# Ledger of designs, part 108: peptides against a protein of PDB entry 6B9H

Target 1, 151 residues: chain A of PDB entry 6B9H
Amino acid sequence: AELCESLLTWIQTFNVDAPCQTVEDLTNGVVMAQVLQKIDPAYFDENWLNRIKTEVGDNWRLKISNLKKILKGILDYNHEILGQQINDFTLPDVNLIGEHSDAAELGRMLQLILGCAVNCEQKQEYIQAIMMMEESVQHVVMTAIQELMSK

## One batch from the design tools (peptide; made by RFdiffusion4, then SolubleMPNN)

Design b2_p25_8_s2 (from b2_p25_8, 8 letters changed)
Fold by OpenDDE base, seed 5:
Structure b2_p25_8_s2 (fold): chain B 151 residues (1-151), chain A 25 residues (1-25)
Amino acid sequence: as target 1 above (151 residues)
Amino acid sequence: SYEEFLASLPEELQKFFEHVRKKQE
């Protein structure tokens, strides 16, 4: 989906260690976890990151396990640190991401991570970074932010 | 809310959001 494609491009700006060139690269959650650690290393610390299995391969059960932990981390972060600034809407189906590489659901997951970035203490810097992205990508990313913050 | 979010940002960033919104419509 367009959302997933644009947010993949956004995720790539973090320059994490894990491969992040394709949608499939994101389905095991390792890239997402590393991005979250960059967003807030005090909250998503090494102990948290160590709970994410890195050598997953094509094991969709392990992918789903990782994705569930990441989703929980995002929701807890929103509640404990961000003060529930992200609008409550349909959560991503991590089963579809892990088992089927569902781009639409992956897009929703990445959108939640976007929410963490634009609401964290360093939100100004992340928004400024988005200003440097290609215009067509900006349109999708900005729409995603609007959806997250609107009631 | 979205308006509260925008209000929490520096003016230059608020302008950025408005600029992109106009282009996407």
Scores: peptide ipSAE 0.424, ipTM 0.872, DockQ to the pose 0.314
Fold by OpenDDE base, seed 4:
Structure b2_p25_8_s2 (fold): chain B 151 residues (1-151), chain A 25 residues (1-25)
Amino acid sequence: as target 1 above (151 residues)
Amino acid sequence: SYEEFLASLPEELQKFFEHVRKKQE
């Protein structure tokens, strides 16, 4: 999906340690967790990150377990830190992400992470980084922000 | 809201969002 591909490109700008070249690379949640730690290392600290299983391989049950933890972390972060600024009435289906690498649902998950970035303490810096992205990707990302913040 | 989000940003970033929005129309 266009949303997923553009947000994958956005995720790659974080230069995390885990491989993040393909949609499949994101399905185990490790990249997402590392990105969230970069966004707010005080909240998504080492103790939180250590709960995310590494070396998951193709085990979709472990993927789903990781993704559920990540989604919970995002929702808790929205409630506790961001003041629920993100419109999250349509939550991603982590089962479809983990078991089937569903790009549409993965896009929704990455969109929530995008919401964390553009509402966090360093939101200005992340928005400025988006300004430097390729125009086609930039438009998709900006649209995703608008959808996320609009009621 | 989206409007409150924009209002929380520096003016130059608000202009950037507006610029991109106009290109999408």
Scores: peptide ipSAE 0.417, ipTM 0.868, DockQ to the pose 0.301
Fold by OpenDDE base, seed 3:
Structure b2_p25_8_s2 (fold): chain B 151 residues (1-151), chain A 25 residues (1-25)
Amino acid sequence: as target 1 above (151 residues)
Amino acid sequence: SYEEFLASLPEELQKFFEHVRKKQE
């Protein structure tokens, strides 16, 4: 999906330790968790990160478990820290992500992470980074921000 | 809201968002 591919490119700018070159690389949630820790290490601290299982391989059940924890973390962060700025009416289906690598649903998940970045304390820095992205990718990312912030 | 979000950003970034919005319309 266009959203997923563009946001994958955006995610790659974080230079996390976990492999993040393909959609499949994101389905276990490890990259997402590491990105969230970079966004707000005080909230997504080591204790939180340690709840995400690494080395899950192709076990879709473990993927889903991780993704559920990550989604919960995002929603809690939005509520507790960001003041519910993100429109989360339509949540991603983490089952489809974990079991089928559904790109559309993965895009929705990454969009929520984007929401965390552009509403966090360092939002200006993340927006400036988006300004440096290739125009076509930038367009998709900016549109995703607009969708998130429009209630 | 989106407008409140934009208003919370520095003017330079607001102009950037406006530019992108106009291009996609």
Scores: peptide ipSAE 0.426, ipTM 0.873, DockQ to the pose 0.299
Fold by OpenDDE base, seed 1:
Structure b2_p25_8_s2 (fold): chain B 151 residues (1-151), chain A 25 residues (1-25)
Amino acid sequence: as target 1 above (151 residues)
Amino acid sequence: SYEEFLASLPEELQKFFEHVRKKQE
């Protein structure tokens, strides 16, 4: 999916410790968790990050467990910190991500993380970083922001 | 809303969003 591809490129700009070269690399949630910590380390602190299991391998049940925690964290962050209402019908299916590496659903998950970045205290810095990305990627990312903020 | 989001950004960033939107059309 084009959305997932562009957002993977965006995720790579965070330079997290976990490998993040492929869609499969994102399915265990470790990269996502590390990105969220960079977005807001006060909320997604070390205690929160430590709840995400790093030694997952190909165990799709463990992947889904991590992804559920991450999704919960995003929803809580939007409610408690960003003061935004989230439409549940648009939420990603983390089961499909963990079990089947579904790129479309992964794209939706990354879009939620994008929402956190562009609405957090340092949203200006993240938007400025997007301005430095390749133009074709910018279009997809900016469209994703527009879609998210219009819901 | 999207409009409120844009309004919360510095002018230079608002212009950037508008520029990108126009290129997509």
Scores: peptide ipSAE 0.428, ipTM 0.874, DockQ to the pose 0.263

Design b2_p25_8_s3 (from b2_p25_8, 7 letters changed)
Fold by OpenDDE base, seed 4:
Structure b2_p25_8_s3 (fold): chain B 151 residues (1-151), chain A 25 residues (1-25)
Amino acid sequence: as target 1 above (151 residues)
Amino acid sequence: SFEEFLNSLPPELQEFFKSVLEKQK
């Protein structure tokens, strides 16, 4: 999926500790959690991050568990900190991500993280970072922002 | 809304958004 691939490229700009080269690398949620911590370390603090299991291997049940925690964190962050509502009917299916590495659903998950970045206190800097990305990636990412904010 | 979001950004970033989104890619 084009959305997932472009957002994977975007995620890579965060330079997190966890491997994030492939779609599969994102399915356990560890990269996502580390990215969220970079976005807002006060909210997604070490205590929150420690709730994410890091040694899950290929256990899709543990992946899903992590992804559910991350999704909940994103939703809470949007409600409590960003003061905006998310269309619950378009939420990613974390089961498909964890069990099947579904790129489309993963893209939706990453899109929510993108929403956190472009609506947080440091939104200007994240947008400026997007300006430095490849043109094709920029278009997909910006379209994703537009879609998210138009829901 | 997206419009409100854009309006919250500096003009140069608004222009960047509009430029990228208006281009047929």
Scores: peptide ipSAE 0.523, ipTM 0.905, DockQ to the pose 0.260; fails the geometry check
Fold by OpenDDE base, seed 5:
Structure b2_p25_8_s3 (fold): chain B 151 residues (1-151), chain A 25 residues (1-25)
Amino acid sequence: as target 1 above (151 residues)
Amino acid sequence: SFEEFLNSLPPELQEFFKSVLEKQK
């Protein structure tokens, strides 16, 4: 999916420790958790991150467990910190991500993380970083932001 | 809303958003 591909490129700009080169690399949630910690380390602190299982391999059940925790964290962050600025019009199906590596649903998950970045205290820094990306990627990313805020 | 979001940004970033979104693909 175009959304997933562009947001994967965006995720790579965070330079997290976990591998993040392919869609499959993101399905266990470890990269996403590390990105969220970079966005707001006070909220997504070490205690929160320690709840995400690492090295889950091909165990889709563990992937789904991680993804559910991450989704919960994002929604709680939106409510408690961001003041419900991100609309949860369509939540990603984490089962499809974990079990089938569904790129479309993964794109929706990454879109929620994008929402956290562009609404957090350092939102201007993240938006400025997007300005340095390729135009085709910018368009998809900016459209994704608009979608989150408009629905 | 998206409009409120844009209005919360400095003009340079607002213009960036408008420019990119106008290039529909």
Scores: peptide ipSAE 0.524, ipTM 0.906, DockQ to the pose 0.298
Fold by OpenDDE base, seed 1:
Structure b2_p25_8_s3 (fold): chain B 151 residues (1-151), chain A 25 residues (1-25)
Amino acid sequence: as target 1 above (151 residues)
Amino acid sequence: SFEEFLNSLPPELQEFFKSVLEKQK
């Protein structure tokens, strides 16, 4: 999906430790968890990150478990810190991500993470970073922000 | 809302955001 590919490019700008070159690299949730920690290390602290299993392999059940924790973290962050700025009525299907590497659902997941970045205390810095991306990617990312904030 | 979000940003970022969204329609 176009959304997923553009947001994958966006995710890569965080330069996390975990491999993040392909859609499959994101399906275990480790990259996403590390990105969230960079977005707000006070909230997504080491204790939170340690709940994410890093040695998952191809175990889709463990992938889904990680993804559920991450989704919960995002939703809790939205409620507790962001003040319900993100519309979470349409949630990604983490089962499809973990079991089938569904790019469309992964895109929705990454969109929620994007929402965290552009609504956090350092939102200006993240928006400025988006300004440095390729123009075509910028449009997809910014459209995703608009969609998220307009619902 | 998106409008409220934009209004929370510095003017230069607001203008950039609107420019990108309009240009690539």
Scores: peptide ipSAE 0.527, ipTM 0.908, DockQ to the pose 0.311
Fold by OpenDDE base, seed 3:
Structure b2_p25_8_s3 (fold): chain B 151 residues (1-151), chain A 25 residues (1-25)
Amino acid sequence: as target 1 above (151 residues)
Amino acid sequence: SFEEFLNSLPPELQEFFKSVLEKQK
């Protein structure tokens, strides 16, 4: 899925500690959690991050558990901090991500994280970072932003 | 809304945003 691949490239710009080279690397949610902490460390603090299991291996049940926590965190952040800026009428299926590494659903999940970045206090800096990316990736990412902010 | 989002950005970022969405397919 082109959305997932472009957003994977975007995620890599955060330089988190967890491996983030492949779609499979993202399915346990650890990278996502670390990215969210970088976006807003006051909200996604160490206590929140510690709720995400890091040693999940191929256990898809643990992956799904992590992904559910992350999705809840994103939705709560959108409601409590961002003021409902993100259109979340269609939520990602975290079961498909955790159990089947579904790239399309993963793309939707990463899109929600993108929504957090471009609506947070440092939104201008994140948009400027996108401006430094390859043009084809820029288009996909910016289209994804437009979709999130539109009704 | 997306327009409100764009309006919250500096003009140079607004213009860049629009240009990317228009020139790429």
Scores: peptide ipSAE 0.510, ipTM 0.904, DockQ to the pose 0.298

Design b2_p25_8_s4 (from b2_p25_8, 8 letters changed)
Fold by OpenDDE base, seed 5:
Structure b2_p25_8_s4 (fold): chain B 151 residues (1-151), chain A 25 residues (1-25)
Amino acid sequence: as target 1 above (151 residues)
Amino acid sequence: SEEEFINSLPPELQEFFEAVKKKLE
């Protein structure tokens, strides 16, 4: 999916420790968790990160478990820290991500993480980073931001 | 700078990015 492809490129700018070259690399949630920790290490601290199982292989049940924890973390972060209700957002189906590597649903998940980045304390830094990306990627990412902010 | 970069973009993209930034204020 176009959204997933562009947001994967965006995710790669974080330079996390976990491999993040392909869509499949993101399905276990480890990259997402590490990105969230970079966004707000006080909230997504080491204790939180340690709840995410690493090296799950192809076990889609473990992937889904991780993804559910991450989704909960994002929702809690928006409520507790950002003071925003994202009730009108279509939430990603983490089952489809974990079991089938569904790119469309993964794109929605990454969009939620994008929402955290552009609404956090360091929002201007992340916007500036996006402005330095390749133009075609910028357009998709900025469209995704606009979609989030319009809800 | 960021503003210099935006000003170098096509008008359609300038308006788009400025609108998004405004929403993020």
Scores: peptide ipSAE 0.065, ipTM 0.656, DockQ to the pose 0.068
Fold by OpenDDE base, seed 4:
Structure b2_p25_8_s4 (fold): chain B 151 residues (1-151), chain A 25 residues (1-25)
Amino acid sequence: as target 1 above (151 residues)
Amino acid sequence: SEEEFINSLPPELQEFFEAVKKKLE
């Protein structure tokens, strides 16, 4: 999906330790967890990160477990830190991500992380980073932000 | 400057960027 592909490119700008070259690389949640820690290391601290299993392999049940923890973290962060409410009907299906590497649902997951970045304390820094992206990717990312802000 | 950057973008991207900026204020 276009959204997932563009947001994967955006995720790559964080230069996390975990491999993040393909959609499959994101399905275990490790990259996403490391990105969230960069966004707010005080909230997504080492204790939180340690709850995410790093050696998952192809075990889709472990992937889903990680993804559920990450999704909860995002929702809690939005509620507790950002003071925002996210509609449940728009939440990604982490089962489809973990079991089937569903790009559309993964795109929704990454969009939530994008929401964290553009609403966090360092929002201006992340906006500046988006300004440096290739035009076509930038357009998708900006559209995704606009969608989040219009809800 | 930021304004110079916005003005350098295609019209559609300018509109989207301005809308996003407004929401982020």
Scores: peptide ipSAE 0.077, ipTM 0.661, DockQ to the pose 0.112
Fold by OpenDDE base, seed 2:
Structure b2_p25_8_s4 (fold): chain B 151 residues (1-151), chain A 25 residues (1-25)
Amino acid sequence: as target 1 above (151 residues)
Amino acid sequence: SEEEFINSLPPELQEFFEAVKKKLE
């Protein structure tokens, strides 16, 4: 999926500790959790991050468990910190991500994280980073932002 | 500058960026 591929490229700019080269690398949620911590370390603090199991291997049940926690974290962040600026009426199916590595649903999840970045305290820095991305990727990312911010 | 960057983009990307910027402000 074009959305997932572009957002994977965007995620890679965070330079997190966990491997993040492929769609499969993102399915356990560890990369996403580390990215969220970078976005807002006060909210996604060490206690929150420690709830995410880091050694899940190919266990899709553990992946789904992590992804559910991450999705909840994102939704809570939108409500408690961002003031519901992100349109989240269509949620990603974390079961499809964890069990089948569904790129389309993963793209939706990454889009929610993108929404967190462009609405957080350091939103200008993240917007500037997006400005420096390759044009085709930038187009997809910006379109994804527009969808989230639309009512 | 941001304005110079926007002006350097293709028209379609300019429109998207301006729209996003407006929503984020």
Scores: peptide ipSAE 0.058, ipTM 0.647, DockQ to the pose 0.113
Fold by OpenDDE base, seed 1:
Structure b2_p25_8_s4 (fold): chain B 151 residues (1-151), chain A 25 residues (1-25)
Amino acid sequence: as target 1 above (151 residues)
Amino acid sequence: SEEEFINSLPPELQEFFEAVKKKLE
């Protein structure tokens, strides 16, 4: 999916420790958790990060478990810190991500993380980073932001 | 809202966002 590929490129700009070159690399949630910690290390602190299992392999049950924790973290962050409401009916299906590496659902997950970045305390820095991206990727990312803000 | 978000950004970022928005239209 175009959304997933563009947001994967965006995720790569965070330079996290975990491998993040392919869609499959993102399915265990480790990269996403590390990105969230960079976005707001006070909220997504070491205690939170330690709840995410790093030795997952191809165990889709563990992947889904991690992804559920991450999704909950995002929702809680939006409610507690950002003061925003997210419609649960538009949430990504983490089962499809964990079990089937569904790119469309992964794109939706990454879009929620994008929402955290552009609404957090350091929102200016992340918007600035988007300004430095390839134009075609900028268009997809900005469209994704617009979609989030219109809900 | 989108309008509130854009207005919360520094001027240079507002201009960028508006420019991108126009390209998407």
Scores: peptide ipSAE 0.081, ipTM 0.681, DockQ to the pose 0.328

## One batch from the design tools (peptide; made by RFdiffusion4, then SolubleMPNN)

Design b2_p26_1_s1 (from b2_p26_1, 14 letters changed)
Fold by OpenDDE base, seed 1:
Structure b2_p26_1_s1 (fold): chain B 151 residues (1-151), chain A 26 residues (1-26)
Amino acid sequence: as target 1 above (151 residues)
Amino acid sequence: MDPLLEEFLKKMQEKKEEEKKKLELE
């Protein structure tokens, strides 16, 4: 999906340790967890990150387990830190991500992470970085932000 | 909402509207 492709490009700007070249690379949640730690290391601290299993391989059950933890972390972050400023009415289906590498659902997951970035304490840096992105990617990212902030 | 984000969203929306109007005149 176009959303997933553009947000993958956005995710790659974080330059995390885990490989993040393909959609498949994101399905185990490790990249997403590392990105969240960069967004807010005080909340998504090392203890939180250590709950995400890195030795997953192609085990879709372990992928789903990781993704559920990440989704919970995002939702808790929205509630406890961001004050529910992000609209989460369209939650991703982590089962489809883990078992089938569903790009559309993965896009929704990355969109939630985008919401964390543009509302966190360091949101100024992330917003400015988005403003400097290539136009085609920026368009999709902006649309995704608008959807998150809409009522 | 962060003022910078709000400004960014506003500018992008205005740009979309301008492009839409341009296409309608073609």
Scores: peptide ipSAE 0.241, ipTM 0.684, DockQ to the pose 0.572
Fold by OpenDDE base, seed 4:
Structure b2_p26_1_s1 (fold): chain B 151 residues (1-151), chain A 26 residues (1-26)
Amino acid sequence: as target 1 above (151 residues)
Amino acid sequence: MDPLLEEFLKKMQEKKEEEKKKLELE
C-alpha cells in the first residue's frame, strides 16, 4: 500500500536499532516501540518499552500482543498528553498486521505514530524532517497528517 | 516544498505562538 510504503520510509528516518527495511520488519512492533520512545522518551520510557517482547520471531501471536500494547500506548498518549489532537477515526486491526502483515492496516498503525510525532513536544522537528523527504513520499505523509487532523 | 505542508507547518507554529502568548498573559 502506498501509505504503508511512504510511512515505512518515514519510519526509517528515525534510525532505530531494530531492523526496519521491510513491512515484515515492522509487524512485531519493536521498531514502532523504539520510534515512539524517540518521539517521547518520558512517556514511552524504558519501563514501557520493556513490555514489548523483542524475541518474537515469526510468532504472530506475540506480534499481535506487542501491537496491542503499542496501540494502547498510542491511544493513551493521545488522550493523556496530546489532548486528543489526532483523530482515532479508524483504529488499525492489529490482528491483520501481526498474522498477515497487512500493509493497509500497518499503514494505519504507522499513521497513528505519525500523529504522535507531529503533535508531540518536538513536533516542529519532525515536521521539518518530513519537509525534507522526497516529494512523492512527502505528499503521502502530508495527506496522512491531514487525515488525522480532520474531524 | 508542498504548499499544503507549508500551511500546516505555519498553523502549527501559530498555535505554538498563541499558546506561548496566552501563557505569558496569564
Scores: peptide ipSAE 0.174, ipTM 0.562, DockQ to the pose 0.030
Fold by OpenDDE base, seed 3:
Structure b2_p26_1_s1 (fold): chain B 151 residues (1-151), chain A 26 residues (1-26)
Amino acid sequence: as target 1 above (151 residues)
Amino acid sequence: MDPLLEEFLKKMQEKKEEEKKKLELE
């Protein structure tokens, strides 16, 4: 999916410790959790991060468990910190991500993380980073942001 | 930089400023 591919490129700009070269690399949620910690380390602190299991291997059940925790964290962050500046009427299906590596649903998940980045305290830094990306990626990211902020 | 992104970001900033003004007047 175009959304997933572009947002994967965006995620790679965070330079997290976990491998993040492929869609499959993101399905266990570890990269996402590390990205969220960078976005707001006060909220997504070490205690929160430690709830995300590492070394899950190919266990899709553990992947789903991690993804559910991450999704909850995003939603709570949006409600408690961001004041629901983004809409989440269409939530990603974490079961499809964990069990089938569904790129479309993964894209929706990454889009929610994008929403956190462009609305957090350091939003200007992340917006500037997006402005430095390749134009085709910028276009997709911009469209994703527009969708998040609409209605 | 994508010119559409630049325009979009400008509009976002304007909307934020308008919302801030609205809040200050209430």
Scores: peptide ipSAE 0.114, ipTM 0.580, DockQ to the pose 0.035
Fold by OpenDDE base, seed 2:
Structure b2_p26_1_s1 (fold): chain B 151 residues (1-151), chain A 26 residues (1-26)
Amino acid sequence: as target 1 above (151 residues)
Amino acid sequence: MDPLLEEFLKKMQEKKEEEKKKLELE
């Protein structure tokens, strides 16, 4: 999916420790958790990050468990910190991500993380970074942001 | 909405419309 591909490129700009070269690399949630910690380390602190299992391998049940925790974290962050500025009318299906590496659903998950970045305390930094991205990726990211802000 | 984000989205939308017009004229 184009959304997932573009947001994967965006995710790679965070330079996290976990491998993040492919869609499959993101399905265990470890990269996403590390990105969220970079976005807001006060909220997504070490205690929160330690709840995410790092040695998952191909165990899709463990992947889903991680993804559920991450999704919960994002939704709580939207409510508690961002004041529900992000519309979550269409939530990703973490079961499809964990079990089948569904790129479309993964794209929606990454879109929620994008929403966190452009609304967090350091939003100016992330918005500026997006403005410097390659045009084709920037277009997809822009569209994704618009969808998040639409009522 | 953050003013910088609003400006960014506006600019991108304008570029999209300009490109669309260009393609329609060609």
Scores: peptide ipSAE 0.246, ipTM 0.691, DockQ to the pose 0.753

